# Peptides against a protein of PDB entry 6GMG: the designs that were tried, part 69

Target 1, 331 residues: chain A of PDB entry 6GMG
Amino acid sequence: DSDDRVTPPAEPLDRMPDPYRPSYGRAETVVNNYIRKWQQVYSHRDGRKQQMTEEQREWLSYGCVGVTWVNSGQYPTNRLAFASFDEDRFKNELKNGRPRSGETRAEFEGRVAKESFDEEKGFQRAREVASVMNRALENAHDESAYLDNLKKELANGNDALRNEDARSPFYSALRNTPSFKERNGGNHDPSRMKAVIYSKHFWSGQDRSSSADKRKYGDPDAFRPAPGTGLVDMSRDRNIPRSPTSPGEGFVNFDYGWFGAQTEADADKTVWTHGNHYHAPNGSLGAMHVYESKFRNWSEGYSDFDRGAYVITFIPKSWNTAPDKVKQGWP

## One batch from the design tools (peptide; aimed at target 1 Y62 L285)

Design b2_p22_3_s4 (made by RFdiffusion4, then SolubleMPNN; from b2_p22_3, 10 letters changed)
Fold by OpenDDE base, seed 4:
Structure b2_p22_3_s4 (fold): chain B 331 residues (1-331), chain A 22 residues (1-22)
Amino acid sequence: as target 1 above (331 residues)
Amino acid sequence: SSAERAQLINDYNAEAEAKARA
């Protein structure tokens, strides 16, 4: 058996998906079947279905990053990331809490830090900002107009993001989006673009110069959001996985979940699309599977990760990879 | 093993990033 990555074959444009497998609040299917669904539901450009290209299938086949990659149209840069951290909770638990039986101090601190992040509030912050950005986009026909609108919106809401530097990822994200510049994309017209959201799970203890304990159990001080803005400095995220604590143990370096631009007000009812691993149908890992999870399922994460960020990027409105309503599974 | 599985996944995650930068 070969553990090599395989690009899934093309699926006929009109082939309908097989039913997804429901499992504990999520729907699951093999990658080829997701391609079928994608072509029926998400592939539309200017209202016309598109067959997933070989390039897109290749992107998708890389696993958890692939879903976000194919739907956003670009590899995740993760520059405009948001989270929510309860500093009071963190301080209180460190002061008044106690390590569990057999838990080291480093393990305790790492766990407390992880638990001090509020995934729902982080997600809501990203949605709030995305909404502001979308309002700024809707009637702006050049970047200058967009930026002016954005600043006005932020001022009206007394949002701390108004104080960000002009070179900040917050203000530069649109101009740095390839699809914004494409003729069949935004064509340099902000009003043709919309903000979308995806999430990344990753490990905090990535600093090679830090203690081994931080690399094994987390760095309590790393990747916290800035007060007021909720922005997370992602510059130190180098996709370094958690260090093993025992022989034979290993961790995956990241997980990505695609939300897009759903308008469902109840966070718990939002659907997150993600993959398990790269496509290896002839290898030990097997075929890639795609999951459509409710927020509670996605935000739970895995022990591989102690941080979650909610990232904003942009896609053309003509794409249907981020519809207002996402239906879980098939049919 | 857990380590072997993770290594395979991480290798291709790295390849994806490299491909995107090319």
Scores: peptide ipSAE 0.742, ipTM 0.972, DockQ to the pose 0.954
OpenDDE base, seeds 1, 2, 3, 5: peptide ipSAE 0.741, 0.742, 0.741, 0.741; ipTM 0.972, 0.972, 0.971, 0.971; seed 1 fails the geometry check

Design b2_p22_4 (made by RFdiffusion4)
Pose (drawn by RFdiffusion4):
Structure b2_p22_4 (pose): chain A 331 residues (1-331), chain P 22 residues (1-22)
Amino acid sequence: as target 1 above (331 residues)
Amino acid sequence: YSEEEANKILAKNQEAEEKAES
């Protein structure tokens, strides 16, 4: 009867996954089966396949956060985040539009702010920034050389990110990555690391001391990207879900999707990996399922979330959790 | 998801965050 979280059992390294295919842009499989796929195509350490460890299986069993947690080796901090927001569209649709049949002004403002974000450009911005970071760390063998290389390209590219504080989440992203300091990871050598990207969907109205309207319909001024850099201050994100509008209405507080470092130029052809909930086959929600969605399927989101952030972190190059290509389903 | 289901998911999400801080 217990809807307790259970850890999926160990899968032998030779066990192949059951086949599955995408339907209308999304593929799904039970977590036990995804572990088999992950061990075949994502588990490589210096080219050697590995069994998903007990600890990794535990992390994965927590739901959508599990895929990103396993692939990055760290519970997601969301410290370095990017998004795109059309300020002109937002200001114009507020002073020219009107609420629809059955909207409070607070609901109208909350929706317009939501629709003003552009998740394709947001992902595109994180893409170009991660590329700059990877070029900066290619031949840099200490952090100082990495930061010099990073600032040099940003200045020459006239990127407002060059003026970020030395201790900002942007410039400190590499040094604050635990695997960067680990002897078996980056070993303080930026050339042994790689920038990767994952995404977080979440709710904007997370201030518990704010009006109920913002908790139910969103805070338009919250989690907007800074101009020029596109950085999103994630410090006030406390994993607080959207408040219900009627009794019995439940909302999920966040969703994580793993992109990695795919080389596909078509943002619509990129695959994003995420789970539906924690693993509980003997409980109410049932077993955890891992979803592999095309970008547009992922960025469609849900009414639970009115904000999207595309986050950059680092993993060692010796890993294979962010390959150049990601295939939906199996084989 | 119903409110009960969402609450269960939320509790497990909080457990994952607490585990990561420990």

Design b2_p22_4_s1 (made by RFdiffusion4, then SolubleMPNN; from b2_p22_4, 15 letters changed)
Fold by OpenDDE base, seed 5:
Structure b2_p22_4_s1 (fold): chain B 331 residues (1-331), chain A 22 residues (1-22)
Amino acid sequence: as target 1 above (331 residues)
Amino acid sequence: LTAEQAALIQRAADEAAAKAAA
């Protein structure tokens, strides 16, 4: 029950983290220890370490989304999302493939759709777009300059995003970022901002007007990226979990992983930070744990989800929540 | 999206272990 959520206590600014624990290729620690690491590594504003504020600790306490929340500075809106979907694979498998033993047709179609998404290509697309955006930001001192730069970059690369409407999430993302407008943030100066990436796992079968089968096994047509751009319409994502297929079965509504702005070219070596659940040290769920996972471990996801999206947002360059290099675990 | 919606997430205490067991 969400009523058991507790805000982790403050940690002294100079308190060093305890060692993380290895967990199936991940580094794992309790949320309080992550706060210690965060203060040492990620808390810097204008080069100065900061104690995680009560507000930030409260955000963090919400679990996986809390990690993204505290590092991005805002609750995820997921408006600028990217994925990669192999339509040919999907069509071919539907045509030539057969359900597994005991698998229903709906389950088969849902599975095939899930398998037709390429997490790595989706991530690559997001990184590509983030890079374009960062170039557009570098010398832009107002939004108009940023947009002009962005359009030029897209034109030079013959990117289909150049055809997006001016009011699309792609072009409006910066202006809709609270930290962009903050005096201690971007102060309306695009050159003070940088693009960052996080990922969301969620369920496709969220339409309550659709068949029960789609809610149980996925909607093969839902949340596909637009051809050319890779943009995913996330407007129908309402954090509705997968419907149970058997009595007593329950699924989680979403998972979030924070990547930030790592420069590691090898996707497999990138580190994704995420939490297991909201912090409930006195409840049945227990204390929140934070995981630092390699891409392989993150992208694999869970059976709770059949979609993955890679989302771009912005943070001030003065924040160190998205460093070029992220080290897994501690020390 | 609200904080209340975020609070709906309920994962196992050990996410990695749960994944491995699934």
Scores: peptide ipSAE 0.037, ipTM 0.732, DockQ to the pose 0.086
OpenDDE base, seeds 1, 2, 3, 4: peptide ipSAE 0.028, 0.029, 0.033, 0.027; ipTM 0.663, 0.664, 0.727, 0.669; seeds 2, 3 fail the geometry check

Design b2_p22_4_s2 (made by RFdiffusion4, then SolubleMPNN; from b2_p22_4, 14 letters changed)
Fold by OpenDDE base, seed 4:
Structure b2_p22_4_s2 (fold): chain B 331 residues (1-331), chain A 22 residues (1-22)
Amino acid sequence: as target 1 above (331 residues)
Amino acid sequence: LTKEQADLINKAAQEAAAKAAA
């Protein structure tokens, strides 16, 4: 636990947010002001706005992951993750491409692998699957009915996910969602739940038994999506950051972005909510800031990361943390 | 939660500052 992390104080339920600061396609504000917006816009349970609880404020205080945590209702497990990787592009570039001046072979291979991922197609795959899941949920009043519906939907679409094991993250995701079992949540009724999406950026070179080059420049073979399904095995993601390539260089462990269940068909117009670091108003890092970024800004990521995954989880339909439309900033 | 589960540097702000300075 970070020793200088502080839980933001409660904000009055009727307090309106201050204007967000626009910055190069993003809207930025301090965490306390985000809490105000959250209470006005996203806090609703059964149509009634709620004050963010102390527990929720504590979750939020953990930074980028905190934004996803408070809106999804659970700490991200990242088990149901999707991505898109162009294998042909990767092979062709490795075969026909050359390292840049001053670029090592390992650095070249890591870069080529990173560039072979398509963030937009990965996001599209997650949205496609979420849509299928939502159709399976809508008329299912028990888990068995949901699973039957899901299998039928997948069969009709000839989707490779139909071949996944019953214990796979794909089929077990709903039953493993705490809010599904809560009385004021799903109450074990799938039709009361909806699929939502968040994204994680992380480093591929996390295997401590691998070469130093892979830890510094990436592991080209790690965290690739399975053909047909697009599923990424996230079991080896242990939040290990990129290794420094020079003295004094340091990288961070991950970034999380919350999308929810926006219905905007144009990916470029979707809004992603994320934080900069844990809340430390009296520490060296300072107060936590929250950003609302468009997809272009989110998907660009940072040099700290060479992988992006789009993860599906579930929330009760009675929650307004994942509305169909998200407005960037305030007002 | 451990530091590894929660930690992030202010990358977004740094990026914005860099762009503004360019």
Scores: peptide ipSAE 0.107, ipTM 0.784, DockQ to the pose 0.051
OpenDDE base, seeds 1, 2, 3, 5: peptide ipSAE 0.028, 0.043, 0.037, 0.071; ipTM 0.671, 0.664, 0.664, 0.759; seeds 3, 5 fail the geometry check

Design b2_p22_4_s3 (made by RFdiffusion4, then SolubleMPNN; from b2_p22_4, 13 letters changed)
Fold by OpenDDE base, seed 3:
Structure b2_p22_4_s3 (fold): chain B 331 residues (1-331), chain A 22 residues (1-22)
Amino acid sequence: as target 1 above (331 residues)
Amino acid sequence: LTAEQAAKIQAAADEAAAKAAA
């Protein structure tokens, strides 16, 4: 229930942020202070600092997804998602492993499936693909040129993505990006756009027609990446949370983390920006907090989720919401 | 999207904080 959601007030353009607080290995601040940081660091359009608009503040107020929303310029569609799954590990653990004391068979299988995903490899795959896309974008002044470049790059690397359908999310993602078509955005010029990455954590057991065990403990077969490409079919992700395993237990529907286009080669040093919940300063949940976490803290996730996907989208190069270097916290 | 569809619906405190506090 988000009925008590409030849009954070405007912050003066030149107001500096207060220091972030350390919180269990991450930097934490209240949403209003993040707006201040955002205006100083990420707000730039064509090199000019901008005040966060009311619309952007409203987007941000939706919580973790709001962070990704305001920085990507659109609500996440999650269509171009990547992950890594170790099938051999999964099979081996199912065969040779045993349920823990008190663990049901379904719980065991769900856990083993969760543990068979490699978040780091999934992230690296997304970065690899984003790099290929960025090379294809760099000197392409129309979509046809971009697609030709992309196919060439994929062929050179013998990448299985070269076999994707022309209408697949992989090839259609750019044309389906609103900011690509905007005059002040890409203006239909691929070379004015860049690939960016965010991550989503969610629950695998979302099929209402499946067993209760799958809804409670995960569906081991759901949301696996396709071999070779690493693409995850996200069409069945409907933001349905994990089902309670005990009375009074409740789980969150999703978590989003914004990475952007950081160039840090060491995954462990990358910074992920996310929020705890929608902004409800006068409600039971309280004010929204924004976290800047290192990859290790982000990728650990929560028991609410058994899947992680790394999603590629595009923003105009004129935006500074995805800089090459992200500094954790303030100052 | 409706607010319910778009918002992170969190009923409890951040799990990381909860774990650290435990």
Scores: peptide ipSAE 0.039, ipTM 0.703, DockQ to the pose 0.069
OpenDDE base, seeds 1, 2, 4, 5: peptide ipSAE 0.031, 0.027, 0.039, 0.037; ipTM 0.698, 0.667, 0.711, 0.709

Design b2_p22_4_s4 (made by RFdiffusion4, then SolubleMPNN; from b2_p22_4, 8 letters changed)
Fold by OpenDDE base, seed 5:
Structure b2_p22_4_s4 (fold): chain B 331 residues (1-331), chain A 22 residues (1-22)
Amino acid sequence: as target 1 above (331 residues)
Amino acid sequence: LSAEEAAKINAANQEAEAKARA
């Protein structure tokens, strides 16, 4: 029940945020204050500040997905997702490892699978691919040129993505981006677009036909990246949360973090913007808070989730929602 | 999070998705 969700009010365009600072890798502020910051820093279209629209404020008010939604300009489709999984580690740990005291076999396998994902490598893969895409976009004035450039780039790098089908989300992602088709966006000109990255945390055990153990402790075989490409098939992600393991326990179905197009080479220094929950200032959950977290803070995730994916989408270069540098807090 | 809180958040998340599809 989200009946207590409230859309934050409009903030004057020139209103400065209240100051806040990072603590232990995370800066936190209330959603209203983030809107103020967003208008000052991220709202620019063609170099001009914009007031966050009612629609954008409504999107934002939905919580963790809201930040990514507002900044990407569309609800996350998660079609072009990347991860890194250490198959050897997984196999070795299953073979040689043992369940902890009180840990079931299913819980053990789920944990081992979770730990076999490398968030940093997954993120790096996404960044690598985004860079390739950006090069392909740079001088392409139609989709055909973009695709040709992309194929050439992949061939030059001997990237396994070159073998993907033309209908793959990898090749179709741009054409399926609404802002690419918008007159004030890409206007069907790839060179006006840039690749951006966000991350989704979710639960692997979403198959209702699977065992209860998999739903409770994870499905070790689910949502693994394809070898060579790093692509994750997200088609089975239906936003189903982890099943409770004890009475009264509940889990959230997903978390989203916005990275954009930061150029910081050190992954640990990158900033991820995300929200806690929908805005309910008069409800039990309270006001929505927005976090600006370092990669380690973001990638740590919560027990609600055993998978992380790094997703590529596109935004117009005229938008400033994905600047080269993101700062935590204000000023 | 309590089960109730999680349920509320999940409901909101579902609503968001529904709105996006509309």
Scores: peptide ipSAE 0.723, ipTM 0.969, DockQ to the pose 0.905
OpenDDE base, seeds 1, 2, 3, 4: peptide ipSAE 0.034, 0.037, 0.029, 0.725; ipTM 0.695, 0.667, 0.677, 0.969; seeds 2, 3, 4 fail the geometry check

Design b2_p22_5 (made by RFdiffusion4)
Pose (drawn by RFdiffusion4):
Structure b2_p22_5 (pose): chain A 331 residues (1-331), chain P 22 residues (1-22)
Amino acid sequence: as target 1 above (331 residues)
Amino acid sequence: ATRSFTEEEANLINTQNNNAAS
């Protein structure tokens, strides 16, 4: 009867996954089966396949956060985040539009702010920034050389990110990555690391001391990207879900999707990996399922979330959790 | 795409999310 979280059992390294295919842009499989796929194509350490450890299986069993947690080796901090927001569209649709049949002005403002974000450009911005970071760390063998290389290209590219504080989440992203300091990971050598990207969907109205309207319909001024850099201040994100509008209405507080470092130029052809909920096959929600969605399927989101952030972190190059190519389903 | 959850279901998910964050 217990809807307790259970850890999926260990899968032998030779066990192949059951086949599955995408339907209308998304593929899903039970977590036990995804572990088999992950061990075949994502588990490599210096090219050697590995069994998903007990610890990794535990992390994965927590739901959508589990895929990102496992692939990055760290619970997601969302410290370095990017998004795109059309300020002109937002200001124009507020002073020219009107609430639709059955909207409070707080609901109208909350929706317009939501629709003003552009998740394709947001992902595209994280893409170009991560590319600059990877070029900066290619031949840099200490952090100082990495930061010098990073600032040099940003200045020459006239990127407002060059003026970020030395201790900002942007410039401190590499040094604050635990695997960067680990002797078996980056060993303080930026050339052994790689920038990767994952996405977080979340709610904007997370201030518990704010009006109920913002908790139910969103805070338009919250989690907007800074101009020029596109950085999103995630410090006030506390994993607080959207408040219900009627009794019995439940909302999920966040969703994580793993992109990695795919080389596909078509943002619509990129695959994003995420789970539906925590693993509980003996309980109410049932077993965890891992979803592999095309970008548009992922960025479609849900009414639970009115905000999207595309986050950059680092993993060692010796890993294979962010390969150049990600295939939906199996084989 | 659309979906819905009961308060109980959402609480189950959100509780585990909070546990994972702690």

Design b2_p22_5_s1 (made by RFdiffusion4, then SolubleMPNN; from b2_p22_5, 10 letters changed)
Fold by OpenDDE base, seed 1:
Structure b2_p22_5_s1 (fold): chain B 331 residues (1-331), chain A 22 residues (1-22)
Amino acid sequence: as target 1 above (331 residues)
Amino acid sequence: STYSLTAEEAALINRAGQEAAS
């Protein structure tokens, strides 16, 4: 439960952040200090700094998902998700590999499936698609023009996404973005929007009708990307944690990391912003902390999760929550 | 807030936070 969740107080617009501290190769700070940085660096609307609103502070207080929420402008729906899975590697390892000492067959299969996902290739696929979308957005002043441009770009690249249904999250994502319809956002003008990326880590074994082994060790067949497109069906993701494998063991529900629209070509140098838990300064969990991690730190994930997806959404170009360059930490 | 989240939709805790606390 998040009954002890508290909305962080407002920070003066001119208040500068305290220095971040190093933590396992990432930069770390308390949520209130992140709000200060956010106001100085990411808050800009049409070039003007903004104080984080009470609503935005409330969104942020929900933890790692709150970081993505405040920067994307909406709670993540995760409908346009991408990943990369090496089917040949998976089959080969199952055939020629064997369980480690003390590892069950189900644990072995779950591990092999997890290891058959390539986080870097999944991220690159999302970046590729985001680039195509941005080209389609650039000179499109209505949705029809955007969709026509998108289809042309996909045809030129011989991309399998060109075969997606018109109702697919791929084609409907823009029109379903609240900020696209807002007067101070896109105002129904695609050229005022840009594609952005965030990532979600989650557990594959969420089907309650499946075996206990799948819930404990992963479902090797769940949440695989479609061939050619890389699209992941996220409809069965209900934020259900991994089941304990021993008494007293517990796992967390998910992790979210915000990338935005960084132009850094080297994936290893990109910065991902995420939180540890919901803000509970007077509770047992304590204050929320925000981390700015390099891709290595983010993509490594945790044993709580065996899937990673890279999701595309849209924000107005007038927002500065997804700048071309992100600097890790402060100063 | 116009949108109320359930406990399942909120991040209870993640490993990054646990590691920092340890």
Scores: peptide ipSAE 0.059, ipTM 0.746, DockQ to the pose 0.072
OpenDDE base, seeds 2, 3, 4, 5: peptide ipSAE 0.046, 0.041, 0.045, 0.054; ipTM 0.743, 0.749, 0.746, 0.741; seeds 3, 5 fail the geometry check

Design b2_p22_5_s2 (made by RFdiffusion4, then SolubleMPNN; from b2_p22_5, 11 letters changed)
Fold by OpenDDE base, seed 5:
Structure b2_p22_5_s2 (fold): chain B 331 residues (1-331), chain A 22 residues (1-22)
Amino acid sequence: as target 1 above (331 residues)
Amino acid sequence: SSYSYTTEEANLINSAGQEAFS
């Protein structure tokens, strides 16, 4: 019950974090200790450390989504999402494969669809697009200049995104970013913004009008990337969890991982920051914990989810929530 | 100010769940 959620207390600005603890190849700590690290490492505005505000602490308290929220400055809208799907693999496996022993046809199709997504390629596509966007932002001092630069970059690369409608989330993402419009943020100057990436894990079978089998085992046709662009239509993602297949079984609604703008070329060495659940120190779930996972640990996901999307948004360059290098854990 | 979100807008995964998949 989210009613047990509590906002973590403030931490002194100069308080150093306690050491993180290893947890299955990732670094783990309690939320208040993450706040301490965040203040030391990520809080900087125009090069100066900031205490995490009450509002930011409240955002953070929402769990994994809270980590992305506090670092991106807004609740995730997930509108500019990318993935990679191997259509040939999917078709071939459906045609030539067969359900495992005890596996239903629907379960088989759902599994095959899940396995046809490539998390690494999806992530790389998002990074590629973010790089293009960053080049377009660099010397653009108004939105028109940014859009013109973006179109030129896409044309030079013969990228299918050049054919997107002007109203597409791809072109509208910047102007729809609150921090872009803020005086202390972008102040409507694209060159003051940079593209950042986060990831969402979620369930494909969310359509209430679909079959029970799709809700239980996945919808093989849902949330596929468009060919050429890699764009995923996230409009039908309503944070609906997987339906239970047996009495008493329950699944989680989503997971979010924050990447930011790391420059590490090796995907396997990138660090993803996420939380386990909303902060409920007096509830059954207990205190929120924050994890810093390598890509392997993040992209593995859970059986709760059969989709992974890599989403682009924007933050002011003056923020240090998305540094070039992220160090796992503390110290 | 406090933000009002539904339970569906906060993740419900717990440490035990993560350990099971780690």
Scores: peptide ipSAE 0.030, ipTM 0.690, DockQ to the pose 0.072
OpenDDE base, seeds 1, 2, 3, 4: peptide ipSAE 0.037, 0.025, 0.025, 0.026; ipTM 0.694, 0.680, 0.685, 0.679; seeds 1, 2 fail the geometry check

Design b2_p22_5_s3 (made by RFdiffusion4, then SolubleMPNN; from b2_p22_5, 11 letters changed)
Fold by OpenDDE base, seed 5:
Structure b2_p22_5_s3 (fold): chain B 331 residues (1-331), chain A 22 residues (1-22)
Amino acid sequence: as target 1 above (331 residues)
Amino acid sequence: MSYSLSTEEAELINKANREAAS
């Protein structure tokens, strides 16, 4: 079944997209039509439209991760991830709350942990950090200057990230970005790069050495952000889906949503672009569809996932895959 | 560059069916 993945065909550079369709409060279209929109809106390099390459179309064909992949220029590594977790709420609910009727203790704890994450605050933290990074990038023409600027910015804001190790994903993220090193990208010039954000939904109970209950209902202690910084250690995320709770039940391994670098201050008005599944026009799954969702629809997620992380990466400023304003749908 | 992704990493996405069922 997985062998049914097909790379979408090329679309003429000047072909306009067909209108998107409403779908559960979001805008929806088939992948080929998204390619058309992408070429008109997001494809620009140094202000000039580009046809989506075969390689990019292949990346896109992988579904939700493909949307983030084609727009970020690399497969998501998820190393610089942020979230917000209300420890007091969690402790209080565990202490004073009780399982619902028919709910196991493990299920209760997993649910309480999930509910103790604040998606909006997690997103805001990522935006805050991205803003700091962008200021540090602005006039830095080498990595050393960038790092110095970053440390100064963090010190001025009394941000706990200033205490991170030099090898932390926070400080190493830029140098580990392929497009930073590319001649037509950053060319090792931080001032040519900008921070961008995407989100990943995933399951906490991925440790196969843990109890079956944690794999079924979540691991309350897994993938919590560090206090002060909001950093999430994503090293243990191996794209393992939630374990079935009943025979025949299956869960998806992850979901990715692309935000980029929108400047809309109201989180609820931000647009998140994501796909449903890999492109299989001749298979049982059918053609891939792309969704442009508002934050509310994105952050709602699915029962497949109990964690949401907001990840920072970098793209060249010459790319238009992360514009200041994203318009939902077409026209 | 062509990336080799495992089925576990990239191909187990079937969100459309869940949305349709909702």
Scores: peptide ipSAE 0.032, ipTM 0.708, DockQ to the pose 0.073
OpenDDE base, seeds 1, 2, 3, 4: peptide ipSAE 0.027, 0.021, 0.020, 0.034; ipTM 0.680, 0.634, 0.604, 0.730; seeds 1, 4 fail the geometry check

